Peptides against a protein of PDB entry 4ASU. Designs and how they scored, part 202

Target 1, 270 residues: chain A of PDB entry 4ASU
Amino acid sequence: ATLKDITRRLKSIKNIQKITKSMKMVAAAKYARAERELKPARVYGVGSLALYEKADIKTPEDKKKHLIIGVSSDRGLCGAIHSSVAKQMKSEAANLAAAGKEVKIIGVGDKIRSILHRTHSDQFLVTFKEVGRRPPTFGDASVIALELLNSGYEFDEGSIIFNRFRSVISYKTEEKPIFSLDTISSAESMSIYDDIDADVLRNYQEYSLANIIYYSLKESTTSEQSARMTAMDNASKNASEMIDKLTLTFNRTRQAVITKELIEIISGAA
Target 2, 83 residues: chain B of PDB entry 4ASU
Amino acid sequence: FTFASPTQVFFNSANVRQVDVPTQTGAFGILAAHVPTLQVLRPGLVVVHAEDGTTSKYFVSSGSVTVNADSSVQLLAEEAVTL

## One batch from the design tools (peptide; made by RFdiffusion4, then SolubleMPNN)

Design b2_p21_4_s4 (from b2_p21_4, 10 letters changed)
Fold by OpenDDE base, seed 1:
Structure b2_p21_4_s4 (fold): chain B 270 residues (1-270), chain C 83 residues (1-83), chain A 21 residues (1-21)
Amino acid sequence: as target 1 above (270 residues)
Amino acid sequence: as target 2 above (83 residues)
Amino acid sequence: ALAEQLAAATRAALEAVAARE
């Protein structure tokens, strides 16, 4: 490579490093906000799941309709955030299909559809776009819940798959159950709640679904921003290492050129 | 007793004497050993009676309340403010 | 491979920044 080629490459990588550093700072600011907003959201979301945990609601084996909700975003450059969710969705869909279940998929965020559209296009009910530009609100979750409930798809049981935040360096893809109104109303373990009006139970389920979606969005957002911050940090470090290597190559090449010119002068070949 | 909105936590696994909640079917008091129930909140006043005799008041919008067999209670409001 | 990954990441980053303006 000529000195000119090395210089051009150095300039390009230095510009990339500036961009990745800037993106790291933006991701860090969003992460700090997301983590603060996750604290109450986690209490709220875990509280909403308490009934299902305590009542040990089971879906009868003869019920065949299963819904998978994958939670992610529209935005890239966040490491394995999207692929992790998609991988678990694929695994779950395959297992359910092997068990003779009908599987339908909802994608929260365009990246889920982008990964799964070729292999699972026929299983998609809907994809929600415009996820990840702004922090998710309870209103956003309510819209998703309402759309699902009004979709006309009569699922028996479902799964919501999302990345749960552990720490700035760790997330885990998790699954939480979703139950239909009919499944809950028919569950033997719900007999202790029998004095509940059917309209009350329906409304309660609407809130429950909105609550779990909101919770999953907050976990996903925090995980995503953390992963993006890490990815941008890694990119910046890799760029730095490449700059150092190219700088050494430049210096060696420059010395070789000078040496060659000196030899030519001394030999009278100039 | 857990009382939270999506953005704020008021009580997290606390012990309380009584919680008065506004439901769509009417306001009721949740006491110790209350029977299991599920209710939907209407806009109104929540009153929390602590074991120390202190009383706190909140205005809530819509939401849900769950009383479990183990006497745990989850009050989840879409919006809530301290009065 | 690393340079291509960095270039792809940078392009995507620039596109993401441009899409926010």
Scores: peptide ipSAE 0.021, ipTM 0.860, DockQ to the pose 0.015; fails the geometry check
Fold by OpenDDE base, seed 5:
Structure b2_p21_4_s4 (fold): chain B 270 residues (1-270), chain C 83 residues (1-83), chain A 21 residues (1-21)
Amino acid sequence: as target 1 above (270 residues)
Amino acid sequence: as target 2 above (83 residues)
Amino acid sequence: ALAEQLAAATRAALEAVAARE
C-alpha cells in the first residue's frame, strides 16, 4: 500500500470512529431514559402477568393454534439483540410444529422479518414496522394489541419473545405466555375466580395483552439501547486499535520510501 | 397490593387495609381475604386505606384489577394521578 | 433521521472495513 492509501484508510477509520462515538453517546442517553422508564413498566407488566402465573393457566392439548410474537426493533448495530429473539422464535416454532401445533408469527420490528422471512414467510401474519425510533408508549402497545385481536387469527395460546434487561452488560431472551379469551374463560384454574361477566373478561384480556406487549417493548428497548451502547463502544475501541496499527504501518512505510529515495539518489538511478 | 400505571408505581407489594376501586359493574372495596375476582376499571376514584389509617386518593382512567387467591391484588391503571 | 442515516452510513462503512480485512 502507498502512503496515500494508508492515509486515506486512516482518514476513513477516524471518521468511522467519530460516528461510533457519537452513536455511543446517543445510545447512552436513550439507555438512561429507557432504564428509568423500565422500572415502573416492569412493575406494571409483571403485575399483569401475575394472574397467569398464579392461576396456572393450561391450554388443552387439543388446541392447536399458537401465536409467536417476537419483540425487537427496526434498528441494527445492537449486537445479538435481534438474532437472539429470532433464534428463540425459530426454536419455539420448531418445537410447536413437532407437537402438531399450527404456528403463526407476528414480528414487532422489521428486523425479525428480515431474519425470518426466508424460512418462515408463510407463518407471518403481520410485521409492525417503525419500531425503535422513539421510546415505546402504552399507546403503541395498545395499537399492536388491537391489531392482533382484529387480525382474525383465533389463536388458543401464544408466546411473546423478547429480551429482558438484566444489566447494562446483560440481557436474556425470555418468553411469556399469551392466552386467548377462550382459553382463559375455559381454564379450570379460573374456577376459583368469582363469576366474571364475559364483557368484563374480554376487556380485561385486552388490557392484559396491551400490558404484556408494553412491558416487552420496554424490556426490549432497554436491552437494545444498552447493547447498542456496548457495540458502539467496542467499535470505537476497535477503530482506535486499527488507527494505531495503521499509524505504525504508515511510519514504517514512510521510512522505507525515504530509504529507497536515498538509495536511488546515491546510485544515480533516478 | 400493587398499584401502578405504565409510567408510575404507587404501591408495590404493599400491605393495605382496604382499596376502593371504580369498576364497570360498580365500585367495590377490596379487603383482606377478598374472594378472587377480575374487574376492569372505569374512570373514577381509587381510595387506598393504609394500615396506619391514612387514606390516599387517586384518579384512574381505565385498567384492570385482579384479586388472587393468595390475597394479592394488582391494580393496573392505564393512567393514574394522585389527588 | 440523522441518527438513522448515521447508523446506516456507519454500518455500511463498518461492513466495508470488515470485508477488507
Scores: peptide ipSAE 0.019, ipTM 0.849, DockQ to the pose 0.013
Fold by OpenDDE base, seed 3:
Structure b2_p21_4_s4 (fold): chain B 270 residues (1-270), chain C 83 residues (1-83), chain A 21 residues (1-21)
Amino acid sequence: as target 1 above (270 residues)
Amino acid sequence: as target 2 above (83 residues)
Amino acid sequence: ALAEQLAAATRAALEAVAARE
């Protein structure tokens, strides 16, 4: 490589490093906020799931319509955040299809669609875009919930797949159940909840869906920002190492050029 | 007893004596060993009676309340404020 | 648009760097 080539590469990597450092700081600030907002959201979301866990709501095997909701965002450069969700969605879709179920997919965030479009385009109902620019609100979750309920797809059961935040260095892709109103209403385990008005149950289910979506968005956001911070830190370190290597190569090449020029001068071969 | 909004936790797995909730079907008191029920909240007052005799009042906008067979209660309000 | 372009360019640059290693 010529000195010019090395210099050009050095300049490029230094610019990338500047960008990755800046992105790390932005991700760190967003992470700190997301983690604070996740604390109450987790209590709220876990509380919403308590009924389904305690009532042990089961979907009859003859029920074939399954909805998969993948939760991520529109923004890249966050390591395996999107691919982890997409991988689990693919696995779940394949398992359900093998069981003879009809599977439809909803993507929360454009990245899910970007990953799954070629292989699962026919299974997509809708993709929600503009996710991840701002922290998710309960209003955002309610909009998604309403759109799902009004989609006209009469699912029997569903799965919401998202990255649960564990720590700054760890997230886990998890699945939580979603049940249709009909499934909840017909569940034998719900018999202990006597005298529930159908309208009350409908409204309750709407809240439950919004609550679970909100929870998943908060977990996903926190996981994403943490993963982005880590990814940008790693990229910055890798860039630093590459700069050091290229600098050494530059110095060696420079010395070789000088030596060659001196030899040419001494030999009169110029 | 768990009482939370999306943005704030008021009670997390706490033991309380009684919780008065405003529901669409009417206000009722949740006591220990209340029968399992699901209700939707209407805008109104939530009153939490702690075991120590303290009473806390909250205003809620909407939401849900779940009383489970194990006597666990989840009060999940869309918006809630301490009064 | 600019943020997306920057992200795409950064990703492409990072991928190009990784592919040369």
Scores: peptide ipSAE 0.017, ipTM 0.844, DockQ to the pose 0.013
Fold by OpenDDE base, seed 2:
Structure b2_p21_4_s4 (fold): chain B 270 residues (1-270), chain C 83 residues (1-83), chain A 21 residues (1-21)
Amino acid sequence: as target 1 above (270 residues)
Amino acid sequence: as target 2 above (83 residues)
Amino acid sequence: ALAEQLAAATRAALEAVAARE
């Protein structure tokens, strides 16, 4: 490589490093906010799931319609955040299909659609876009919940798949159940709640769905920003190492050029 | 007893004597060993009676309340403020 | 759109540099 080629490459990598450092700082700020907002959201969301865990709601075997909701975002450069959710969605869809169930998919965030469109296009009901530019609000979750409930797809049970935040260096893809109003109303384990008005139960389920979606969005956002921060830090370090290597190569090449020029001067003076 | 909004936690797995909640079917008091029930909140006053006799008041907008068979209670308000 | 384009360009540039080693 010529000195010019090495210099051009050095300049390019230095510019990339500046970008990755800037992106790291942006991700760090978003992560700090997301982690703070996740604390109450986790209590709220786990509280909403308590009924389903305690009531042990079972869907009858004759009920075949299953909904998978994958939660991520529209934004890349966050490691395996999107691929982990998509992988679990694929696994769940395959298992349910093997069990003779009908599977439909909802994507929260465009990246889910981008990954699954080629293989699962016929199973997609809807994809929610514009996810990840701003922190998710309860209003955003409510809109998603309402659109799902009004979609006309009469599912019996479902799964919401998202990345649960563990730490700044760790997340885990998890699944939580969702149930239709009919499934809850007909569940034997709900008999202890029998004196419940049908309108009350309907409204309760609307809140429950919104709560679970909100929780999943908060977990996903925190996991994503943390993963992005880590990815940008690693990219910045890798760029630094490459700059060092290229700088050494530049210095060696420069010395060789100088030596060659000196030899040419000495030999031409003879 | 758990009482939270999406943005704030007021009680997390706490022991309380009584919780008065405003529901669409009417206001009711949740006592120890209350029968399992599901209710939807209406805008109104939540009153938490602690075991030490302290009473705390909150205004809530909408949401849900769950009383489980194990006597656990989840009060989940869309919006809530301390009074 | 610009941030995504920049991100994609950055990723492509990093991958191209890694592939040459």
Scores: peptide ipSAE 0.020, ipTM 0.841, DockQ to the pose 0.012

Design b2_p21_5_s1 (from b2_p21_5, 12 letters changed)
Fold by OpenDDE base, seed 5:
Structure b2_p21_5_s1 (fold): chain B 270 residues (1-270), chain C 83 residues (1-83), chain A 21 residues (1-21)
Amino acid sequence: as target 1 above (270 residues)
Amino acid sequence: as target 2 above (83 residues)
Amino acid sequence: LEEEVRKALEEVAKRERERRE
């Protein structure tokens, strides 16, 4: 490699390192905000899921329609955040198919679609884009919930798959159940609840769906920003190592060039 | 008793004496050992009566309330403010 | 910017692999 080539590479990698460091700082700021906003969101979301856990709602085996909601974002450079969700979605879809169920998929965030499009395009109902630019709001979750309910797909049960935040260095891909209005209304375990008006139950279910989606978005966002921060830190370190290696190569090459030039001058072979 | 909005937690697994909630079917008080029920909130006042006798008032916009068989209650409001 | 960074990182990774071969 010529000195010129090495110099160009060094300049390029140094610029990349600057960018990755900057992105790390941005991700850190977003992470801090996301973590603060996750605290109440988790209480809110877990509270919404309490009914399903306590009522032990079971879907009859003869019910075949299953909905999978994968929650991620549009933005890359965050390690295995998107692939982790997609992997679990694939696994769940395969298991359900093996059980003879019909599976439809909703992707929250464009990255889910990008990963699964080739293998699962026929199973996608809708993909929500423009996720991850701004912190998710309850309004955003409500829009997603309404779109799902209005999609015309009459699912019996479903799964929402998202990355749950554990710590700055750890997330876990989780699955939570979602149930259709019909499944809830027909569940034997719901008999202990007082006679609930059908309209009330419908509205309740709409809130429940919006609540869990909101919760999942907040968990996902926090996990994503943390993962991005880590990824950018790793990238910066890798760039640093490469800069060191190239710098050594540059110095050696420069010395060799100088030596060659001196020999040529001394030998008169110019 | 859990009372939260998407952005704020007011009560988290707390023991309370009574919670008055505004529902679409009418306002009702949730006491200990209340029958399990699901309700949707209408805009109105939530009144929480603590075991120590303290009363707190909140305005809620909408949401849901769940009373479970184990006497746990989840009050989830879309928006809520302390009065 | 993210796409540019991604491309740049991929190029760097590719070059590192080529040097190890």
Scores: peptide ipSAE 0.027, ipTM 0.868, DockQ to the pose 0.013
Fold by OpenDDE base, seed 4:
Structure b2_p21_5_s1 (fold): chain B 270 residues (1-270), chain C 83 residues (1-83), chain A 21 residues (1-21)
Amino acid sequence: as target 1 above (270 residues)
Amino acid sequence: as target 2 above (83 residues)
Amino acid sequence: LEEEVRKALEEVAKRERERRE
């Protein structure tokens, strides 16, 4: 490699490092906000899921329609955030199919579609784009919930798959159940609850769905920003190491060129 | 007793004496050992009666309330403000 | 910007692999 080539490469890597450092800072800021906003969201979301855990709602085996909601974003450069969700979705879809269930998929974030399009295109109902630029709001979750409910797919049971935030260095892909109104209303375990008006139950379920989606979005966002911060930090470190190596190579090459030139001058061969 | 909005937590697994909630079917008081029920909130006042005798008032928008068999209560409002 | 960064990072990674081989 010529000195010019090395210099060009050095310049390129230095520019990349600047970008990754900047992205790290942006991710850090977004992470800090996301973590703060996750605290109440988790209480809210876990509260919404409490019914399902306590009532132990089971879907009858004869009910075959299953909906998988994968939650991620449109944005890359966040490590295994998207692939983790997609992997879990694939696994769940395969298991459900093996059990004789019909599976449909909703992707929250374009990355889910990008990963699963080739293998699961026929199972996709809808993909929500423009996710991840701004912190998710309850309004966003409500829109997703509404679209799901209006999709015309009458699922019996569903799974929402998302990355739960554990710490700045750890997330876990998890699955939470979602149930249709019919499944909830017909569940034997719900018999302990007083006679609930059908309209009330419908409205309740709509809120529940929105709540769970909101929760999943908040968990996902926090996990994503943390992972991006880590990824950008790693990229910056890798770039730094490469800069150091290339700098050494540059110096050695420069010395060799100088030596060659000196020899040529001394030998009169120039 | 858990009372939260998407953005704020007011009570998290707290013990309270009574919670009055505005529901679409009518306002009702949740006491200890209340029968399990599911309700949806209408805009109105939530009144939390603490064991120490203090009373806190909140205005809530829409949402849900769950009373479970284990006496746990989840009050989840879309929006809520302290009065 | 992210795509550009991704491409750039991939290039960096590719070059690193090529150097180790």
Scores: peptide ipSAE 0.028, ipTM 0.876, DockQ to the pose 0.013
Fold by OpenDDE base, seed 2:
Structure b2_p21_5_s1 (fold): chain B 270 residues (1-270), chain C 83 residues (1-83), chain A 21 residues (1-21)
Amino acid sequence: as target 1 above (270 residues)
Amino acid sequence: as target 2 above (83 residues)
Amino acid sequence: LEEEVRKALEEVAKRERERRE
């Protein structure tokens, strides 16, 4: 490689490093905000899931329609955030299919569709785009919930798959259940709630769905920003190492060129 | 007893004496050992009576309330403010 | 910008792999 080539490469990597450092800082800021907002969201979301956990709602085996909601975002450069969700979605879809269930998929964030489109295009109901630029709001979750409820797909049960935030360096892809109104109303374990008005239950379920979606979005966002921060940090470090290596190569090459020139001068060959 | 909005937690697994909630079917009080129920909130006042005798008032928008068989209660409001 | 960064990073990764081969 010529000195010119090495210099060009050095310049390129240095520029990339600047960009990755900048992105790290942006991700860090977004992460800090997301983490703060996740605290109440967890209480809220976990609270919403409490009924399903305590009531142990079971879906009859004869019910075949299952909805999978994958939660991620539109934005890349965040490590395995999207692939992790997609992997679990694929696994769940395969398991359900093996059990004779009909599976439909909703993607929250364009990246889910990007990953699964080739293999699961026929199973997609809808993909929500423009996710990840701004922190998710309850309004956003409500819109998604409403769209799902109005989609006309009469699922019996579902799964929402998202990355749960553990720490700055760790997230875990998790699944939470979603139940249709009919499934909840017909569940034997819900008999203790038999006095509940059907309209009340419907409204309750709408809130429940919105709540769970909101929770999943908050977990996903926090996980994503953390992962992006880590990814950009790693990229910056890798760039630094490359810069060091190339700098050494540059110096060696420069010395070689100088030596060659000196030899040519001394030998009288120039 | 858990009372939260998407952005704020007011009570987290707390023991309370009574919670008065505004529901679409009417306001009712949740006491200890209340029968399991699900309700939807209407805009109105939530009154939390703590075991120590402290009473706290909140204005809530829409939401849900769950009373479980184990006496746990989840009050989840879309928006809530302290009064 | 993100797409440009992604492309740039991919190029760097590709070159790094090519060097290890």
Scores: peptide ipSAE 0.026, ipTM 0.868, DockQ to the pose 0.013
Fold by OpenDDE base, seed 3:
Structure b2_p21_5_s1 (fold): chain B 270 residues (1-270), chain C 83 residues (1-83), chain A 21 residues (1-21)
Amino acid sequence: as target 1 above (270 residues)
Amino acid sequence: as target 2 above (83 residues)
Amino acid sequence: LEEEVRKALEEVAKRERERRE
């Protein structure tokens, strides 16, 4: 490689490093905000899930319609955030299909669709786009919940799959159950709950769904921003190492060129 | 007893004496060992009576309240403010 | 901007692989 080629490459990598450093800082700022907002959201979301855990709601085996909701975003450059969710969705879909269940998929964020389009396009009901540009709000979750409820797909049970935030360096893909109104109303374990009006139960379930979606979005966002920050940091470090290597190569090449030129001058071949 | 909005936590697994909630079917008081129930909140006043005798008042918008068999209570409001 | 960064990073990775070959 000529000195000019090496110089051009150095300049390019340095520019990339500047971009990755900038993105790291942006991700760090978004992460800090997301983590703060996750604290109350987790209490809120876990509180909403408490009923289902305590009531031990079981779906009859004869019920075959299952909904999988994958939660991620539209944005890349965040390591294995999207692929982790997609992998678990695939696994769950395969297991359910093997059990003779009908599986439909909803993607929150365009990246889920992008990954699963080729293999699972026929199972997708809807994909929600424009996720991840702004921090998710309860309003956003409510819109998603409403659209799901109005989709006309009468599922019996479902699963919401998302990345739960553990720490700045760790997340875990998790699954939480979603139940239809009919499943909840017919569950034997719900008999202990007295005087539940059908309209009340319907409204309650709408809130529950919105709450769970909101919680999942907050967990996902925090996990994503932390992963992006780490990814950009790693990219910046890799770029730094490459710059160092290329700089050494440049220096060696420069010396060789000078030596060659001197030899040519001395030999009179010039 | 857990009382939270999407953006703020007021009580997290706390022991309380009584919680008065505004529901669509009417306001009712949740006492210790209340029968399990599910209700939807209407806009109104929530009053929390702590074991130490302290009373706190909140205004809530919409939401849900769950009383479980194990006496745990989840009050989840879309919006809530301390009064 | 993210797409541009992705493309740039992919190009860098490609060039690194080509150097190791």
Scores: peptide ipSAE 0.024, ipTM 0.867, DockQ to the pose 0.013

